# Designs tried in a protein design run: peptides against a protein of PDB entry 5HOI. Part 40

Target 1, 351 residues: chain A of PDB entry 5HOI
Amino acid sequence: FRYMPFSPAGTPFGFTDRRYLTMNEVGYVSTVKNSEQYSITVSFFDVGRFREYHFEDLFGYDLCFLNEKGTLFGQSKTGQIQYRPHDSIHSNWTKIIPLQAGERITSVAATPVRVIVGTSLGYFRSFNQFGVPFAVEKTSPIVALTAQNYRVFSVHYSQFHGLSYSLSELGTSSKRYYKRECPLPMSLPNINSDMKKDANLDYYNFNPMGIKSLFFSSYGDPCIFGSDNTLLLLSKWRSPEESKWLPILDSNMEIWKMSGGKETTDIHVWPLALAYDTLNCILVKGKHIWPEFPLPLPSEMEIRMPVFVKSKLLEENKAILNKKNEIGADTEAEEGEEDKEIQIPVSMAAE

## One batch from the design tools (peptide; aimed at target 1 K262 K285 M301)

Design b1_p18_2_s1 (made by RFdiffusion4, then SolubleMPNN; from b1_p18_2 with E8K L11K R15E)
Fold by OpenDDE base, seed 2:
Structure b1_p18_2_s1 (fold): chain B 351 residues (1-351), chain A 18 residues (1-18)
Amino acid sequence: as target 1 above (351 residues)
Amino acid sequence: SKIEETRKEIKEYVEEKE
């Protein structure tokens, strides 16, 4: 196992000179290799609210987190971090995170009020938005971070215990845990099944945990989207005993439904954010499971718990078709190409 | 709606490949 730098919805270079460092509902950050340098562009979906900007990166930033106020960059090996406000009123700041031999920054997160740095040795470093340190805590090795306001969702990895998660609040005086290194019921990438396509190997080498993204919903619930293309939401996290992970969307099943029940392996959901009951995402078409360039416009998908078993729906539809054919044996063959649209039962809106 | 546009885009893309 190798700790790799993780950023929410970040993409590999693959065979290209460019990649996305991160993307979410605010926008996307791209980097292009220019010989020994990189050119970074911070782009926004709301072009009326924010102005796109670029800069030359001499450090090779491989970590990024975008929020509504600025962009945090990090270099996993050197420990350099930079915060760049979107507004020119606030100054950029740079800091070196002290790293031990072999230690890597594995993830960074930033909110308008907090900056968080996680490492492969499990150092959790917290700062304010101006880079003033609050604390250093030793946890299990951190593999992913996201944050909203004062809340931090951290994913940890142990060779012995697999994936765990923490949910914490970074107040002014203390860190409060709502969840502390609890088991994360997310499947790791299955090397044997997923390696059948060379494109999946490149992604696995970039992101060994298969975490495509993690974010907080608009309601402030932790969300994670794994290699199984299932969106998990942590419900009732304020009540430790009632807290549960809900599989709120199987994106492969939803693509299958939206296609009229056609099997496809070359369209994928790339998660950006969850706003209310709607997943904001990029539809990825073609060989790669991640967005290429140019970035498509964001798509929207309604969250739905996977109540339906695909095999049962196919059997029920076959049974309906067979019954229609048995009844239709007496009426003339109007060769109308009746669109074989699978009648998807109207999902009961979860009350 | 954007959800309906997403459905249309998925349907069209899958139909163009058959």
Scores: peptide ipSAE 0.607, ipTM 0.953, DockQ to the pose 0.823
OpenDDE base, seeds 1, 3, 4, 5: peptide ipSAE 0.605, 0.602, 0.606, 0.605; ipTM 0.953, 0.952, 0.953, 0.953

Design b1_p18_2_s2 (made by RFdiffusion4, then SolubleMPNN; from b1_p18_2 with E8K L11A R15K)
Fold by OpenDDE base, seed 2:
Structure b1_p18_2_s2 (fold): chain B 351 residues (1-351), chain A 18 residues (1-18)
Amino acid sequence: as target 1 above (351 residues)
Amino acid sequence: SKIEETRKEIAEYVKEKE
C-alpha cells in the first residue's frame, strides 16, 4: 500500500496535462503542467460573490482544500503549505511542515478559523487561519481530512485494522473527540473487479482508498462517498451509543432509476456537497469516472436510502408489462412507443 | 427544478447512447 495525497473530489492527470486539485460547493481548483511549472486557477460557481484568480506554482502543489474564505495548498513530499485568502484584505502565508524520512502530507483541510494537516505517519497538526500552530497529535495514519468551522472529520488507515474515522472539535484550548478512531464501514476498492476497466486503474493509482470526496452536510453531519458510489452520512454523532452510518444514496441505483431502468457504465456521480436532502454533484459522462475539462455545471440529486432491490423492481415491471400485454391483445391500437418509465413507488421522505 | 433537469439530462444521455 502507498499513501497518496488526498484532496476532496480531486482528479488525476490521466493522460492530460491538467487536473482538478479539489472541488466542492464553493468552486473548483485546477492545475495545469507548464514544463517544470504549474499554473493554478481557483474558480467559483458563484461568480457574483467571488473573483476567479490564478498564480504560478513552482512547488507542484498536490494537496488542496477550498472554503468560502480561502484556499489551502500543500506539497505532500516537501511539506510546504500555502494559504491564499480569496479577498485582497488578508495576506497569503506559507509554512513548511517538518516531515520525517518517508513521511508525506496525505491530506489538508481549512476552515475560516482552522488549518489542519494530516500525515502518513499519523501526525495531526492544527493551526489557526493565520498559520499559528495549536497542537501536534499522534494518531493512526491519516488518509483524508475535511473540516467545517471547528469540526474535523478524519479518515485513518491501518494495515491491521483497515479504515477508521475520527470526529473532533478544535476549540481554542483543547481538542474534543465525538468519535476517536472508530471503524469506518466503507468498502475499499476491489482491485480484481474494479480494475477490469483500464480507465479505473489510473484513478485507483491516484486514490487507492477510492474516497471520491468527504464533507460535512449543511446540518454539520460527516459525509463520505467511496468507490461503491454510495453516500454515507454519520447520523446522531453527538450520542456515542446512537451514532450510525446511513447509506443515504446509492448513486448508481439512482442513475439506473433516472435512466428508466437501463444499464449504463458511462455515467457517474461525482460528489461536491450535501445541502439539506440534495446532493450537489457533477454528472460525469463517458469513459472516466471523474470529471474532465471543461467542468460541467453542477447537478442536483435527491438523497434516498436504497430500500428497493433492483431485481424486485425489474420483476414488478415485467409483471406490469405482462398484464398490460394480456389486456392490450384485444385492441389493435397502434399506440406508439411510449417511454415506459419505471413507476418508482413514492418513497416516504424519512421524517 | 435542478433535480428534474438532472433526471432529464440522464435520460437523454442514456437514450442517445442506444
Scores: peptide ipSAE 0.562, ipTM 0.947, DockQ to the pose 0.855
OpenDDE base, seeds 1, 3, 4, 5: peptide ipSAE 0.561, 0.558, 0.561, 0.560; ipTM 0.947, 0.947, 0.947, 0.947

Design b1_p18_2_s3 (made by RFdiffusion4, then SolubleMPNN; from b1_p18_2, 5 letters changed)
Fold by OpenDDE base, seed 2:
Structure b1_p18_2_s3 (fold): chain B 351 residues (1-351), chain A 18 residues (1-18)
Amino acid sequence: as target 1 above (351 residues)
Amino acid sequence: SAIEKTRKEIAEYVKEKE
């Protein structure tokens, strides 16, 4: 296993000279390789609120986190990080994170008040928005980070224990844990099933954990979207004994429903954010499971717990069709190719 | 709605591929 740099909704280069370093509800950060240099562009969905900007990257930033106030960049190998405010009022700052031999920065996160750096050796480094350090903590190896305000959602990996997560709050004086290295019930990519398509090999080489993204919901709940295309939400995290992961969306099932029950393998959800009951996402069409260039406009998808089993819905619809055919056998009416839209029961909204 | 737009876009794309 190799620890790879992770950024929320980041894409591989594939066979191209360009990729997304990160994307979320605020916007998207792209990098283009130009000889030995990179050109980075920070783009926004709300073009009225933010101005797109670009800069030359001589370091080859492979880590990124975008928020409403700025963009954090990191270089996994050298330990260099840079914070760039969107507003010209605040200065950019650069810092080198000391790395041990073979240590990598695996993830970075930034909020308007905190900067977080996680490493392959499990060093958790916290800073304020100006790059002033608060603390260094030793944890299990960090594979992913996200943050909202003072809260940090971290994903850890151990060869012995698999995936775990922590949820913490970075106050001014101390770190509070709501969850500390608890088991994360996310499926890892299955090499034998998921790698049957050559297009997926490049993605799993880029992201061995298959974590497409992680974010906080608009309510401040930790969300994670894995290789199984299921959105997990951590419910009741303030109550340690009541806290549970909820599968709030099977995006493959939802695509299947929206297609009228057609099997498709060339449309995928790419998660951006969860706002209330709506997943903001990119609909990825074609061979790759990740967005290409240009980036499509974001799409919205309602969250729904996967209560229905596809096989049962197909059996029920076959039984309805067979009953219609038994009743219709006496009338030779050429009822044309009626679009066999599967009647999908209106699922209860998640309370 | 934006959700209905998403549904329509998925349905149209899948129909164009058959």
Scores: peptide ipSAE 0.503, ipTM 0.937, DockQ to the pose 0.831
OpenDDE base, seeds 1, 3, 4, 5: peptide ipSAE 0.503, 0.500, 0.501, 0.499; ipTM 0.938, 0.937, 0.937, 0.937

Design b1_p18_2_s4 (made by RFdiffusion4, then SolubleMPNN; from b1_p18_2 with E8K L11A E12K R15E)
Fold by OpenDDE base, seed 2:
Structure b1_p18_2_s4 (fold): chain B 351 residues (1-351), chain A 18 residues (1-18)
Amino acid sequence: as target 1 above (351 residues)
Amino acid sequence: SKIEETRKEIAKYVEEKE
C-alpha cells in the first residue's frame, strides 16, 4: 500500500497534462503541466460572487482544499502549504510543514477559521486561517480530511485495522472528539474485480482508497462517497450510541432508474456536495469515472435509501419471462443478451 | 427542476447510444 495525496473530488492526470486538484459546491481548482511548472486556476460556479484567478505553481501542488473564503494548497513531499484568500484584502501565506523521512502530507482541509494538515504517519496539525499553529496530535495514519467551520472529519488507515474515521471539533482551547478512530464501514476498491478496465487502474493508482470525495452536508453531517458509488452519511453523531452510517444514495442504481432501466455502465456520479436532500454532482459520461475537461455544469440528484436491489428486479423479470415462455410458442430465446431493458415498476418511476 | 434536467440528460445520453 502507498499513501497518496488526497483532495476532495480530485482527479488524476491520466494521459493528459491537466487535472482537477479539487472540486466542491464552491468551484473547482485545475492544474496544467507547463514543462517543469504548473499553472493553477481557481474557478467558481457562482461567477457573480467570485472572480476566477490563476497563478504559476513552481512547487507542483498535489493537495488542495477550496472553501468560501480561500484555497489551501499543499505539496505532499516537500511539506509546503499555501493559503490563498479569494479576496484581495487578506494576504496569501506560505508555510513548510516539517516532515520526517518518508512522511507525506496525505490530506489538507481549510475552513474560514481553521487549516488542517494530515500526514501518512498520522500527524494531525491544526492552524488558524492565518497559519498560526494550535496543536500537533499523533493519530493513526490520515488518508483524507474535510472540515466545516470548526468540525473536522478525518479518515484513517491502518494495515491492521483497515479504515477508521474521527469527527472532532477544533475549539480555541481544545479539540473535542465526537468520534475517535471508529471503524468506517466503507468498501475498499477491489483490485481483482474493478481493475478489468485500464481506466480504473489509473484511478486506483491515484486514489488507492477509492474515496471520490468527503464533505459535510448542509446540516453538518459527515458524508463520504467511495468506490462503490454509494453516498454514506453519518447520522446522530452527537449521540455515540445512536450514531450510524446511512447509505443514503446508491448513485449507480439512481442513474439506472433515471435511464428507464437501461445499461448505464459508462455514466457515473462525481460527488460535489450534499445540500439538504440533494446531491450536487458532476455527471461523468464515457470511459473515465472522473470528470474531464471542460467541466460539465453540476447536476442534481435526490438522495434515497436503496430499497430496491437491481439483482432482485432482474431475478423477478427473468422469472416473469420464463413463466411467459412456458405459456407461449417456440420463439427461440437467444441466450446472449444479459443486458435486457428492465421495466421499472410504475411506482418507482412516479416518485 | 435540476433533478428533472439530470433525468432528461441521462435519458438522452442513453437513447443516443441505441
Scores: peptide ipSAE 0.599, ipTM 0.952, DockQ to the pose 0.667
OpenDDE base, seeds 1, 3, 4, 5: peptide ipSAE 0.598, 0.597, 0.596, 0.598; ipTM 0.953, 0.954, 0.952, 0.952

Design b1_p18_3 (made by RFdiffusion4)
Pose (drawn by RFdiffusion4):
Structure b1_p18_3 (pose): chain A 322 residues (1-190, 198-318, 341-351), chain P 18 residues (1-18)
Amino acid sequence: FRYMPFSPAGTPFGFTDRRYLTMNEVGYVSTVKNSEQYSITVSFFDVGRFREYHFEDLFGYDLCFLNEKGTLFGQSKTGQIQYRPHDSIHSNWTKIIPLQAGERITSVAATPVRVIVGTSLGYFRSFNQFGVPFAVEKTSPIVALTAQNYRVFSVHYSQFHGLSYSLSELGTSSKRYYKRECPLPMSLPNDANLDYYNFNPMGIKSLFFSSYGDPCIFGSDNTLLLLSKWRSPEESKWLPILDSNMEIWKMSGGKETTDIHVWPLALAYDTLNCILVKGKHIWPEFPLPLPSEMEIRMPVFVKSKLLEENKEIQIPVSMAAE
Amino acid sequence: ESDELFEMVKKTLEERAE
């Protein structure tokens, strides 16, 4: 099996010379093939806070993670990473991650206080926001990484367990695991979207901590999974809290559509900040539309019953209250 | 029709965001 470079809400090139590296509630990072180099553009949705800028990529970064304080870039092959703070007060720094034979960087993540690099051999290299290394750790092969403040949500893969996840906190003292390689019941992919599933074999469209600090993941099944009770290991449950396909179906008047798709950015309490993609492909295009907000709904709505009550989709009060 | 459905979905999302 070949591991692919993962970034949250990343898009493939397809038949174009540009794609999105990473995308969340802060902004979007795109890259354009420029003859032999690349042109990376860092954009923001709160235009008032940060200034959109661009620079020339002489390395071919294919890994990226965006937070409110800076942008982290990475090259899956050469192992070079660069952290660019949004403010000009702080300097950019660059490091090169050691990679063995066939070892690839599969995912990177950054917070205002931590930088995380994961490799295909299971190397977990962590730094502060300035590039000082803390410890090098060997774990299962990492396929996806996201972090918030001091906590890290990592998704692992092997030929035995399949997909597993680890939830840990990088404290000032030492590293503590909340969950260590527990089952991750995310639906795997089972065509016009072939380009995407070669770029992202797991179908992990995005994963992120919620605004209140709960791990979330958005697989190819277009269902938002939230990790509940992660502080008590014996009570951990993955809860499906939004069937985005059902919501588009309800808002479209019960019509089955093949051109409307959801692209996850982040979860804010009960609202999924997303991009509504119209077209044949399931990933967003250029220019990027304005973010939309989709309220989370428990998957308790049946299409057949909803069609009877309407004879937008009106929901019976008895069912809506439930 | 596909355009109308898309605009309906977009309008509903904007109404719920209010």

Design b1_p18_3_s1 (made by RFdiffusion4, then SolubleMPNN; from b1_p18_3, 7 letters changed)
Fold by OpenDDE base, seed 2:
Order: C-alpha cells, then structure tokens, then sequence
Structure b1_p18_3_s1 (fold): chain B 351 residues (1-351), chain A 18 residues (1-18)
C-alpha cells in the first residue's frame, strides 16, 4: 500500500498536463505543468464575491484546501505548506513541516481560524490561520482531512482495521473529541471488479482509498463520498451512543432514475458540497469518473432522506428561539442552543 | 446517444433545482 496525497474532489493528471488540486462549493483550484514548474489558478463559482488569481509554483504542490478566506497548499514529500488569503490585505505565509524518513503529508485542511496537517505516520498538526502551531498529536495514519470552523473530520487507515474516522473540535487550549478513531463503514475500491476499465486504474493509482470527497454539510454534519458513489452523512455525532452513518444518496441510482432506467457508464457524479438537502456536484460526461477541462457548471442533486425534516425542525427551532428572544430572555443562552442536536421524530424517518 | 442522455440527466437536475 502507498500513501498518496489527498485533497477534497482532487483529480489526477491522467494523460494531460493539467488537473484540479481541489474543488468544493467555493470554487476550484487547477494546476498546469509548465516544463519544471507549475502554474496554479484559484477560480471561484461566485465571480461577484471573489476574483480569480494565479501564481507560479516552483515546489510542485500536490495538496490543496480551499475555503472562503484563503487557499492552503502543501507538498507531500518536502513538507512545505503555503497559505494564500484571497484578500490581498493579508500576507501569504509559508512553513516547512518536519517529516521523518519516508513520512508524507497525506492531507491538509484550512478554515478561516485553523490550519490542519495530517501525515502518513499519523502526525496531526494544528495551527491558527497565521501558521502559529497549537499542538502535535500522534494518531493512526491520516489519509484524508476536512474542516469547518473549529471542527475537523479526519479519516485514518490501518492495515489491520481498515478505515476509521475522528471528529474533533480544535479550541484555543485543547482538542475535544466527539468521535475518536471509530470504524468508518465505507467500502474500499474493489480492485478486481472496478479495475477492469483502464480509466478506473488511473484514478485508483491517484486515490487508493476511493474517497472522491469529504466535507461538512451546511448543518455541520460530516459527509463522505466514496468509490461506490454513495453519500454518507454522520448523524447524531454529539450523542456517542446514537451516532450513525446514513446513506443519504445513491448517485448511481439517481442517475439511473433520471435517465429513464437506462444503464450508462459515461455519466458520473463528482461531489462538491452538501447544502441543506441538495448535493452540489459536477455532472461528468465521459469515460473518466472525474471532471476534465473546462469545468462544467455545478448541478444540484436533491437528497430524498428526512433532511427536509431537519430543515423544517431547524426553522421551527429558530422560530422558537426568535420568539424567546422577543420575550426578553438573557443573551447568554444563544451560543449554546445553535449546537443542540435536532431530534428527528421516528415517524418521519420511516417515510 | 451518450450526449442526449447527458443532456436529459442535466435537464432533470435543473428542473428539480427550480
């Protein structure tokens, strides 16, 4: 087994000189080979909010994470990381992560308040948005990271136990675990069945875990999209005993329904984000399961799970909170109530 | 065929988002 650099929704070069380093709901980062150099472009879906920018990459960045405030780059072999704010008011910073012999950075994540680096030896390194280190923790080998605000979703790999996950919060003084190296019920790519097509072999060599992307939903729930094209959502993660992975979308089944029941091998879903009850994705045409150039416009795929119940219960809870605030109950309770887990009634989970 | 099927699926997604 070889640890490969992972970035959310990153694509291989294939037979081309260009690839996507990462993409999500904010935008997409591309890199083009230019002799011994690379040209990186950071592009956005909201062209009114952000301006596209580019720079020359002399280091060959193979890791990337895009957020609303900046882009984190990493070089898996050298340990170099760079954070580039989208706003020119804030300075770029560069740091070298110390790596042991044979160690690789396997994933990086960045929020407006945290930078996270995970390695093939299971070093979890946390920083603030300015690259000031908080801590170094030793975990099982990290294969993927995503983060939202102070929360981190990490995927780990063990040769003995397969895939596990952690969900943690990076406060100012301490790391809290909601989940710590729990089993991840995601299927690994089946080399014997899936590798019969040359197009899938190139992707497997780039991403051996078959994790197309991982993100937090708009509601702050960890999501993962595997090689089986099923979107898994971690429900009830605040309640250790009640937490479960929900298969909220089979994208192959949805394509099959929308095609009128035709079998197709040349239409694929490429995940970007989960916003409320819709998967933001790229609908890919062709033999490759990943988007090529130019990038198609994002599409929205409706999720048929009781996420509609979660949206309504959130609106009802917000309406109850707003009514309590109109009645003059003290402001100290607001920060603690947004983090209350919405209980979906059992009756609505069966429809 | 694959082009028509892609446009059919794309149009079905656009109709659900509207």
Amino acid sequence: as target 1 above (351 residues)
Amino acid sequence: EDDELYEQVKAALEKRAA
Scores: peptide ipSAE 0.479, ipTM 0.918, DockQ to the pose 0.501
OpenDDE base, seeds 1, 3, 4, 5: peptide ipSAE 0.478, 0.470, 0.477, 0.472; ipTM 0.916, 0.911, 0.917, 0.912

Design b1_p18_3_s2 (made by RFdiffusion4, then SolubleMPNN; from b1_p18_3, 7 letters changed)
Fold by OpenDDE base, seed 2:
Structure b1_p18_3_s2 (fold): chain B 351 residues (1-351), chain A 18 residues (1-18)
Amino acid sequence: as target 1 above (351 residues)
Amino acid sequence: MDDELYEQVKKKLEEEAK
């Protein structure tokens, strides 16, 4: 296993000279390779509220986090981080994070009040928005971070324990844990099934955990979107005994329903944020599970708990087809079974 | 086919969001 730099909804270069460093509900950060340099562009969905800006990157930033006040950049190998406010009132600042031999920054997060750096050795470093350090804590190896206000959602990986998560609040004087290295019930990418498509190999080499994104909902609940394209929400996290992960959306199932039960192998959901009861996402077309350039406009997908299992509907429809074929005469039409529109029950089309 | 299916799904998302 290799720790890779993670940013929310970041995309690989693939065979191109450009990628998204991160994207969310605020906007998207792109980087383009220009020989030995990179050109970074910070773009916004609300063009009336924010002005797009660009700069030359001589460091090769491979970590990014975008918020409403600024963009945090990081270089996983050198330990350099840079915070760039979107406004011209506040100055940019740069800092070097001390790294041990073989240590990498694996994730960074920024809110208007906190900057967080996580490493492959499990160093959790907290700063204010001006880069003043608060604390250094040793945790299990950090693979992903997100933050909202004072709250931090961290994902950890151990070779012995698999995936875990923490939910913490970074006050002025102390860190409070709501959850501390609890098991995360997210499926890891299955190398044998998910790697059969060459287009997915590049993505899982870029992101071995298959975490497409993690964010806080508009209600402040931790959300994670894995390689299975299921949105998990941490419900009741304030009550340790009542806290549970809810599979609030199977995006593959929803695309399948919207298609009329057709094969949707070249349609993918790329998660941005959860706003109330809607997943803000990019609907991706093509072989790659990630958005290319130019970025399509975001779409909204209503959250729906997966009550129906596609496999059962497929089995029921096959059983109905087999019964119809046993009653119908000898017509030889070997027309390919693959494109048969699955009749979605009328009750599922009316909700 | 893939283009029409993508536009169909996109249109449904735009209709459900209204």
Scores: peptide ipSAE 0.484, ipTM 0.919, DockQ to the pose 0.704
OpenDDE base, seeds 1, 3, 4, 5: peptide ipSAE 0.481, 0.476, 0.479, 0.479; ipTM 0.920, 0.916, 0.916, 0.917; seed 5 fails the geometry check

Design b1_p18_3_s3 (made by RFdiffusion4, then SolubleMPNN; from b1_p18_3, 9 letters changed)
Fold by OpenDDE base, seed 5:
Structure b1_p18_3_s3 (fold): chain B 351 residues (1-351), chain A 18 residues (1-18)
Amino acid sequence: as target 1 above (351 residues)
Amino acid sequence: EDDELYNKVLESLKKRAE
């Protein structure tokens, strides 16, 4: 296992010279290889609120976090981080994170009030928005970070314990834990099933944990979207004893429903954010599970707990088809071979 | 076919957002 730099919804280069460093509800950050340097572009979905900007990257930033106030960049090997406010009123700042031999920055996060750096050795470093350090804590190895306001959702990995998570609040004087290195019930990528297609091999080499993204919902609940394309939400995290992960969306099931029950391998959900009751996402077309260039417009997908089993829906539809064929056997009506769309009951499409 | 299926899914997503 190698610790790879993680950014929310970041994409691999694949066979191209360009990739997305990160994307979310605010926008997307792309990087293009240009000989020995990179050109970074910060683009926004709300073009009226923000102006797209670009700069030359001489450091090869491989970590990124975008928020409404700025973009945090990081270089996993050198420990360099840069914060770039979107507004020109505030200055950019750069800092070197001290790394031990073989240590990597594995993830970075930024809010309007905090900057967080996580490492492969489990160093959790917190800063204010101006890069003033608050604290350094030693945790289990950090593989992913996200943050909203003062809250941080961290994912940890241990070879012995698998995935765990922490939920913390970074006050001015102290860090409070709501959850501390609790088991994360997320499935790891199944090498045998998921890696059968060459297209997925590049992604899992880029992101061995298969965490496509993690974010806070609009209500401030931690969310994670894994390789199984299931959106997990941490419910009731304020009550440690009542806290549970909810599978609030099976995106493969939703694509299957919207396709009329056709199995597809060339349509994928790429998660951006959870706003209220909708997953903001990119509907990806093609063999790659990640968006290519140009980036499609975001889509909204309603969250639904996967209560129904695909097999039962197929059995019910077969039973309806058999009843129609029994009734239709007495009337020679040339109802043409219209592609018998699996009528998903409107009740299952409206709840 | 793949384009038609993609467009169908995309239209289904749009109709739910209205």
Scores: peptide ipSAE 0.496, ipTM 0.919, DockQ to the pose 0.803
OpenDDE base, seeds 1, 2, 3, 4: peptide ipSAE 0.494, 0.489, 0.487, 0.491; ipTM 0.921, 0.918, 0.916, 0.916

Design b1_p18_3_s4 (made by RFdiffusion4, then SolubleMPNN; from b1_p18_3, 9 letters changed)
Fold by OpenDDE base, seed 1:
Structure b1_p18_3_s4 (fold): chain B 351 residues (1-351), chain A 18 residues (1-18)
Amino acid sequence: as target 1 above (351 residues)
Amino acid sequence: EDDELYEQVLESLRKRAK
């Protein structure tokens, strides 16, 4: 296993010279390889609120986190981080995170009030928005970070224990844990099934955990979107004994429903954020599970707990079709092979 | 076929968001 740099909704280069470093509800950060340099562009969905900007990257930033106030960049190998405010009022700042031999920055997060750096050795480093350090904590190896305000959602990986998560609040004086290295019930990429498609191999080499994105909901609940295309939400995290992961959306099931029950391999949901009861996402067309260039406009997908199993719906629809064919045997009308839209029961469409 | 299916899914998303 190799720890790779993670950024929320980041994409691989694949066979191209360009990729998305990160994307969320605020915007998207792209990088283009120009010989030995990179050109980074920070783009926004709300073009009236923010102005797109670009700069030359001499360091090869492979980590990124975008928020409403600025963009945090990181270089996983060198330990360099840069914070760039979107406004011209606040200055850019750079720091070098001290790394041990073989240590990598695996994830970075930034809010308007905190900067967080996580490493492959489990060093959790916290800073204010000006890069002033608060603390260094040793945790299990960090594979992903996100943050909202003072809260941090961290994903950890151990070869012996698999995935775990922490939820913490970074006050001025202390770190509070709501959850500390608790088991994360996320499905890991199935190497044997998913890697049969060459297009997926590049993605899993880029992101071996299959975490497409990690964010807080608009209500401040931790969310994770894995390789199984299921959105998990951490419910009741304030009550340690009542806290549970809820599968609030199976995006493959929702695509299947919206397609009239057609199985497709060339439509994918790419998660951006959870706003209220809707997943803000990019609907991706093509063989790659990640968005290419240009970036499509975001779509909103209503969250729905996966109560129904596709196989049962397909069996029920086959049983209905067989009964109709037994009754209809007497009328010779060659009504053509109309594409039998799987009638999704109206009860499943109206909830 | 995949193009039509993609547009169908997009249109379904747009109809639910209204």
Scores: peptide ipSAE 0.441, ipTM 0.909, DockQ to the pose 0.770
OpenDDE base, seeds 2, 3, 4, 5: peptide ipSAE 0.436, 0.437, 0.438, 0.438; ipTM 0.908, 0.909, 0.908, 0.909

